# Peptides against a protein of PDB entry 4PN1: the designs that were tried, part 1

No score or structure here was measured in a lab: all are predicted.

Target 1, 261 residues: chain A of PDB entry 4PN1
Amino acid sequence: KIEMNFLNKPIVPDTTKVISNFLTHYLITEPVEHVEIEAKLGTLIDLETQNRFEFPVMNETILNPEFNLRTRFESDMTASEHKYLNEFLNQAFRDSQKPGRLPFAYKHTKQVDLFYETEDNSRDKIRVSKNQSDNQVLACVKKRRVADLFLYCPNDAFDIRISISDELPVSMPSGNQQPSLTRLKDRVGYVHQEIKIDLTKTTQNDPVYDTTERHELEVEFGNIADLRDRAQKAKDGMEAPLFRRVQLFMDNVRILRREHS
Structure headers, positions and changes below count from the first letter of each chain, unless a header shows other numbers.
Peptide ipSAE is a variant of ipSAE made for these designs: the mean of its two directions, with the distance scale d0 fixed at 1.0 Angstrom where the peptide's residues are scored. Compare it only between designs on the same protein; published cut-offs may not carry over.
The geometry check fails a fold that doesn't show the stated peptide or that is severely misdrawn somewhere.

## One batch from the design tools (peptide; made by RFdiffusion4, then SolubleMPNN)

Design b1_p28_5_s1 (from b1_p28_5, 13 letters changed)
Fold by OpenDDE base, seed 2:
Structure b1_p28_5_s1 (fold): chain B 261 residues (1-261), chain A 28 residues (1-28)
Amino acid sequence: as target 1 above (261 residues)
Amino acid sequence: SHKWLEELKEEEEEKKKKEEEEELLKKL
């Protein structure tokens, strides 16, 4: 007979606990009303060397946000890496359609994001998202970054930023306002067990700067209501449902960040 | 300014205190 450990009880890794606590704070303790929770693949860059930062650790590590490590996070990858991940996810999609599996959903979206300055000259811009095909307004929001949690992943192709954002629905800008920035987004979206995985090619048209392209992969919690309910249960002493959901999310992230061209 | 981290630390400290109290009670 095999037991799990000397207590014969499940144990939760510290990574899961820390992330769960981070999420619970912004879901329950100081709740963000229109919360978006996503993980982006990218690279922690050392500001001094402009190379990937090197920490004296040998595995996935949550960085303490209280320390200024003189880093920036670059949420970008090469076109080759992005293509590889797309092919990887396409295969995962196909495999999930087989009997006995839970299937992926797939969606391809092309949108334009128009950014407007606010009347109060706040740092937060109003984003109007439109469908490229028919100019239908998809959303008009003011997005505020609330918090970040960084994971250094020395054994993998990418580091991770988990972000909490508030996406407040707002009224459309006045007709006399011009956008300060426009972004074209070509997004391939995969959904599995209410976890969203998006591959996005972004073309930014800046009136001051040259057109730039970015290739991003993000993993998002697709059911915030369920996650909030789980977080509430955790605050009430039942942590297991939240831990399971966070574990699922992080396992998907871990799969993706290990893949590289 | 990272309140969630403060909460985590407080929870960990509270757990440690409870464990210490329980151990002390076992010795009495």
Scores: peptide ipSAE 0.152, ipTM 0.585, DockQ to the pose 0.609
Fold by OpenDDE base, seed 5:
Structure b1_p28_5_s1 (fold): chain B 261 residues (1-261), chain A 28 residues (1-28)
Amino acid sequence: as target 1 above (261 residues)
Amino acid sequence: SHKWLEELKEEEEEKKKKEEEEELLKKL
């Protein structure tokens, strides 16, 4: 007989605990009403060198937000990396359709995001998302970034930003208001066990500047209600369900950030 | 701005105190 350890009990990694606490705060303690929680793959850039940030650690580590490390996070990757991840996820999708597995769901969406200034000239813009094919409105939200948690991943191709946002549904901009920015999004979405994995190609046309393209991969908690329930249970002393969910999320992130072309 | 982190630190400190108390009790 094999046991897990000398206590024969599961051990929760510190990363899981820290992230769980981070999430619990914004789910329960200071709750964000329309919360979106996602991890983006990208690169921590040292503002001084403009190269990838180097920290004296040898593995995945959560950066302490109390310290100004003079970094920025670039949520982008090369087209080749993005393509590789797409192929990787396609294979994972296929494999998950086999008997005895939990299947991925797949969705390909093409949308246009129109950004509008708010009447109060707030920093937060209203985003109207429309389906490219029929121009149907998919969403109209004001997204506010609430908090970020950065993971430096020296052994992997990407660093991670976990972001908590408030996506407040708002009324459509009225009248003859013109969008300040338009973005085309080609999104390939994979869902496994209510964890969403999205590969997004974003095209931005600027009348003055050349067309820019961004390639992003994001991992999102697909069931916020369940996550909030788990977080509440954690506050009530039963942490295991939350830890398991966070662990699942992070394992998916870890798989993805290790893949490179 | 980082209340969640403060809470985490407090919880960790409380846990540590509890562990120390338990160790002390075992020596009694």
Scores: peptide ipSAE 0.149, ipTM 0.592, DockQ to the pose 0.639
Fold by OpenDDE base, seed 4:
Structure b1_p28_5_s1 (fold): chain B 261 residues (1-261), chain A 28 residues (1-28)
Amino acid sequence: as target 1 above (261 residues)
Amino acid sequence: SHKWLEELKEEEEEKKKKEEEEELLKKL
């Protein structure tokens, strides 16, 4: 007979605990009403060297936000990396359709995001998202970045930013107001066990600068209500459901960040 | 704000204290 350990009890990694606590704070303690929780693949850039951040650790490490490491996070990858991930996810999708597996759901969307300045000239812009095909308004929100948690991943192609955002629904801007910025998004979305994985190509046209294209991969909690419930239970002393959900989320992130061309 | 980190530290300290108290009680 095999036991898990000398206590024969599940052990939760510190990474899971830290992330779970981070999430619980913004789900329960200081709750964000319209919370979006996502992890983006990207690169921690050392502002001093302009190269990928180098820290004396040998594995996935949550960076302590109390220390100014003079970094920025670039949520971008090469077109080849993005293509590779797309092919990888397509294969994962196909494999998940086999008997005995939980299937992915798949969705391809093309939208245009129009950004508008707020009346108070706040840093937060109003984003109007429209379907490119029929110009139907999909959303009108004021997105506020609430908090970030950075994971340095020295063994993988990508570092991770976990972000808490508030996507506050707001009224449409006045019809006479012009967008300050327009972005085209081509998004391929995969959903597995209510974890959403999006590959997004974002095209931004600048009248002064050349058209820029960004390639992003994001992993999002697709069921916030369930996550909030789990977080509440965690606050009440039953942490296991939250830990399991966070572990699932992070395992998906870990799979993806290891894949590169 | 990093209040969540402060909370984590506090919770860890509280758990540690509780465990120490429980161990002490077992020795009595």
Scores: peptide ipSAE 0.164, ipTM 0.609, DockQ to the pose 0.538
Fold by OpenDDE base, seed 3:
Structure b1_p28_5_s1 (fold): chain B 261 residues (1-261), chain A 28 residues (1-28)
Amino acid sequence: as target 1 above (261 residues)
Amino acid sequence: SHKWLEELKEEEEEKKKKEEEEELLKKL
């Protein structure tokens, strides 16, 4: 007979505990009403060197937000990296359709995001999302970034930003207002066990600067109600359901992060 | 706000104290 350890009980990694606590705070303790929780692949850049940030650690490490490391996060990758991840996810999708597996769902969307200034000159812009094919309004929201948690990943091609955002539904801007910014988004979405993985190509036309294209990969919790329930149970002393869900989320992030190592 | 981090540290300290107390009790 084999036991997992001398207590014969599961042990939870510190990374899972820290992230779980972070999420619980913004789900339960100081709850964000229209919460979006996502992880983006990207690069921590040292503001002094303009190179990838270097820290004296040898594995995935959550950076302490109390310390100003003078970094910025760039949520971008090359077109070739993005294409590779798309092919990888397409294969994962196909494999998941086999008997005995839980299947991926797949969706391809093309939308335009129109950003409007608020009347009060608030820092937060109103975003109107429309379907490119028929110009149907998909959403009108005011998005606020609430908190970030950064993971430095020295063994992988990408670092990670986990973000808590508030997406407040708002009324459409007046018909006489012009958008301050327009972005075209080509998004391929994969959903597995209510974890959403999006590959997005964003094209932005600037009247002064050349057209810029960005390639992003994001992983999002697709069932916030379930996650909030798990977080509440954790506050009530039953942590296992939350830990399992966070572990699943992070394992998916880790898989994607390693493909370009 | 980093209140969540403060809460985490407090919980870890409480767990450590409890473990130390349990170990002490086993030695008695």
Scores: peptide ipSAE 0.138, ipTM 0.588, DockQ to the pose 0.640

Design b1_p28_5_s3 (from b1_p28_5, 16 letters changed)
Fold by OpenDDE base, seed 2:
Structure b1_p28_5_s3 (fold): chain B 261 residues (1-261), chain A 28 residues (1-28)
Amino acid sequence: as target 1 above (261 residues)
Amino acid sequence: MYEWLKKLEEEKEKEKKEKEEKEKLEKE
């Protein structure tokens, strides 16, 4: 009989512990009311070189937010990389429909996001999301970025930003307000075990700047209530359910960031 | 310092102290 280790107990990686504590803080300790928790694939850029940052590490590393590393995160990829990931996820979707597997759900959404300035001149804009086909209002929110956690991934195509956001539902802007920004989003969404994986093509028409296109991949916790329950249990001394959920989330992220064209 | 990070460090320090106390008691 083979044992896991000399204690014959599961060992929790430090990455899982750190992320779990980060999430627990914003779920339970200083709870964000309308929390969104997502990981974006992208690149940590060195502000001095404008190239991908090179840390003296050889594996996935959570960056300490106390250090000013003079980096920016670019949550973008090439059209080719985005296409490759879409094909990869399509294959994963097909394979998950086989007997004995848990199936993916699939959704394709085309929406327009209209951004409005707030009356209080706050930095946070009101976002009105509408379906492109029928102009049905999907959401009206004020999104505030609360916290970020960055993972440098030297062996993979992408680095990771885990973000905590507050998506406050707000009333529609007054009919006299014009949007300051309009974005078209073409989103292909995959859901597996309540983890959402979205491939998004965003087109932005700026009246001053030329049309910009972005290609993003995001992984989101689809069941915040369950995650909050797990985080509460962790605060109460039962950490295993939270660790398992964070591990699942991170394994999905790890799969995706290793894939490149 | 970020409050969540502060808490993480405090937990690590607590675990370290508890371990040191246990090791001391085992040597006495």
Scores: peptide ipSAE 0.238, ipTM 0.649, DockQ to the pose 0.701
Fold by OpenDDE base, seed 4:
Structure b1_p28_5_s3 (fold): chain B 261 residues (1-261), chain A 28 residues (1-28)
Amino acid sequence: as target 1 above (261 residues)
Amino acid sequence: MYEWLKKLEEEKEKEKKEKEEKEKLEKE
């Protein structure tokens, strides 16, 4: 008989623990009411070199937020990388439809995001999202970025930013307000076990700068209520359910960040 | 394990803003 270790018990990786604590803080300790939790694939850029950040580590590492490493995060990727990931996810989708697997759900959405300034001159903008085909309002929210956690991934194509955001539903802007910014989004969404994976092409028309296109991949917790319940249980001393959910989330992220064209 | 404190969050947000401002200035 083979045992897992000398305790014959599963071991939780430190990455899982740290992320779980991070999430628990914003779910339970200082709860964000309308929380969105997502990981974006991107690149940590060293502000001094303007190249990808180099740190003397050989594997996935959560950066300590107490230290200013003089980095920025670019959530963009090349069109080629984005296409490759789309093809990869399409194949994963097809394979998941086979008997004995849990299927992906698939959704393609084209939307326009309109950003409006708030009357209180708050830094938070109102975002109105509409379906491009019928102009139906999909959402009207005031989104605030609450916190970020960065993972440096030296062996992978991408680094990771895990973000906590507050998406407060708000009333539509007055009809007399013009949007300060308009973004077109072409989003391909995959859902597996309530983890959302979105490939998004964003087109922004800047009156001063040329039209910019961004290619993003995000992984989101699709069931916040369940996650909050798990976080509450963790706060109450039962951590295993939260750890399992975070592990699943991170394994999906790890699969994706390794893929490159 | 991180003890996430409000002060740490505020510092992170400040640093993020400074980085974003610097990035904007570099693009301008």
Scores: peptide ipSAE 0.073, ipTM 0.459, DockQ to the pose 0.073; fails the geometry check
Fold by OpenDDE base, seed 1:
Structure b1_p28_5_s3 (fold): chain B 261 residues (1-261), chain A 28 residues (1-28)
Amino acid sequence: as target 1 above (261 residues)
Amino acid sequence: MYEWLKKLEEEKEKEKKEKEEKEKLEKE
């Protein structure tokens, strides 16, 4: 008989605890009503060097948000990296269809996001998302970034930003308003155990700036209600369900950030 | 300071105090 350790009990990594507490705050303590929780792959850039940030650590490290490290996060990756991740996820999808595995779900979507200024001149824009094929409105929201948590990953191709956002449903802009910005999104979505993995190619036409293309990979909690329930249980002293869910999420993120061409 | 981080620090301090109190009681 083999035991996992001398207590024969699972040990929760500090990363899991910190992230769980971060999430619990915005799920339960100061609840965001229409919460979106996602991790993006990208690069922490040192503002002084304009290169990838270097921190004196040798593994995945949550950066303390109280410290101004003079960094920015770039959620973009190269087209080659994005293609590689797509091929990797396609293979993972195929393998998951085999007997004895839990299958991925797959969805390919092409949408246009139209951004409108608000009547109150707030900094937050209204985003109207439409399906490119039939122009059907998919969503009309005002998205607010609530909080970020950054993970420096020196051994991997990418660093991670975990973001809490509030996506407030709002009424459609008046018919006379023109969008200030239009973005085309080509999104390939994979779902496994209610964790969403999205590869997105975004094309933005700016009248002032050249057309910009971005390649993003995001990992999202697909069942917020379940996550909120787990967070509530954690507040009530039963932390294990939340820790397991956060661990699953982070393991998926860890797999993806290690993959590169 | 971020409120969630403040709470995390407070929880750590509480756990430390509880441990210290337990150790004192075991020595008496």
Scores: peptide ipSAE 0.116, ipTM 0.538, DockQ to the pose 0.650
Fold by OpenDDE base, seed 5:
Structure b1_p28_5_s3 (fold): chain B 261 residues (1-261), chain A 28 residues (1-28)
Amino acid sequence: as target 1 above (261 residues)
Amino acid sequence: MYEWLKKLEEEKEKEKKEKEEKEKLEKE
């Protein structure tokens, strides 16, 4: 019989613990009601050099938010990188359909996001999401960024931002309001074990500037209720279910950030 | 300190104390 280690018990990586505590805070301690939890692939940019941030570490490292590192996060990738990841995920999807595997679900959506200013001139805009084909309203939300956790990944093509957001459902803007911004989103979504992986091409038409495209990959917790239950159990002293879920999430993120053309 | 970090720091301090106590017991 082989044992995992000399205690014959699972060991939880520090990354998992830190992220679990981060999530527990915004799920249970100071609960965000309509929480969205996503990881985006991108690049930590050093504001001084405008290049990728360099830190004297050799592996995936959660940056301590107490330290002002003078960085920004760019949640973008090249079209070629995005294409490669799409092909990679398509293959993973196909392989998951084989007997003995848990299958991916796949969804392709084309969406228009309309952003409206709020009457209170709050920084938070109302986002109306519509299906591009039939203009059906998919969602009307006020999204507030609550917190970010950054992972510097020196060995990978991408760094990671884990974000906590509050997506408050709100009433539709008045018919007389014009959107301040419109974005077209072409989204390819994969779901595996309730973890969502989305490849999004965003096109923004600026009347003054040329059309800009952004290529994003995001990984999201697809079952917040389950995650909240796990976080509650963790707060009550049973951490294993939360750790397992966070580990699964992070392993998916790690797979994706390592794959590049 | 961020509130969500408190638990992590408490865990670190606990582990440190447990280690120190163990080291004391091994020297007695």
Scores: peptide ipSAE 0.227, ipTM 0.632, DockQ to the pose 0.775

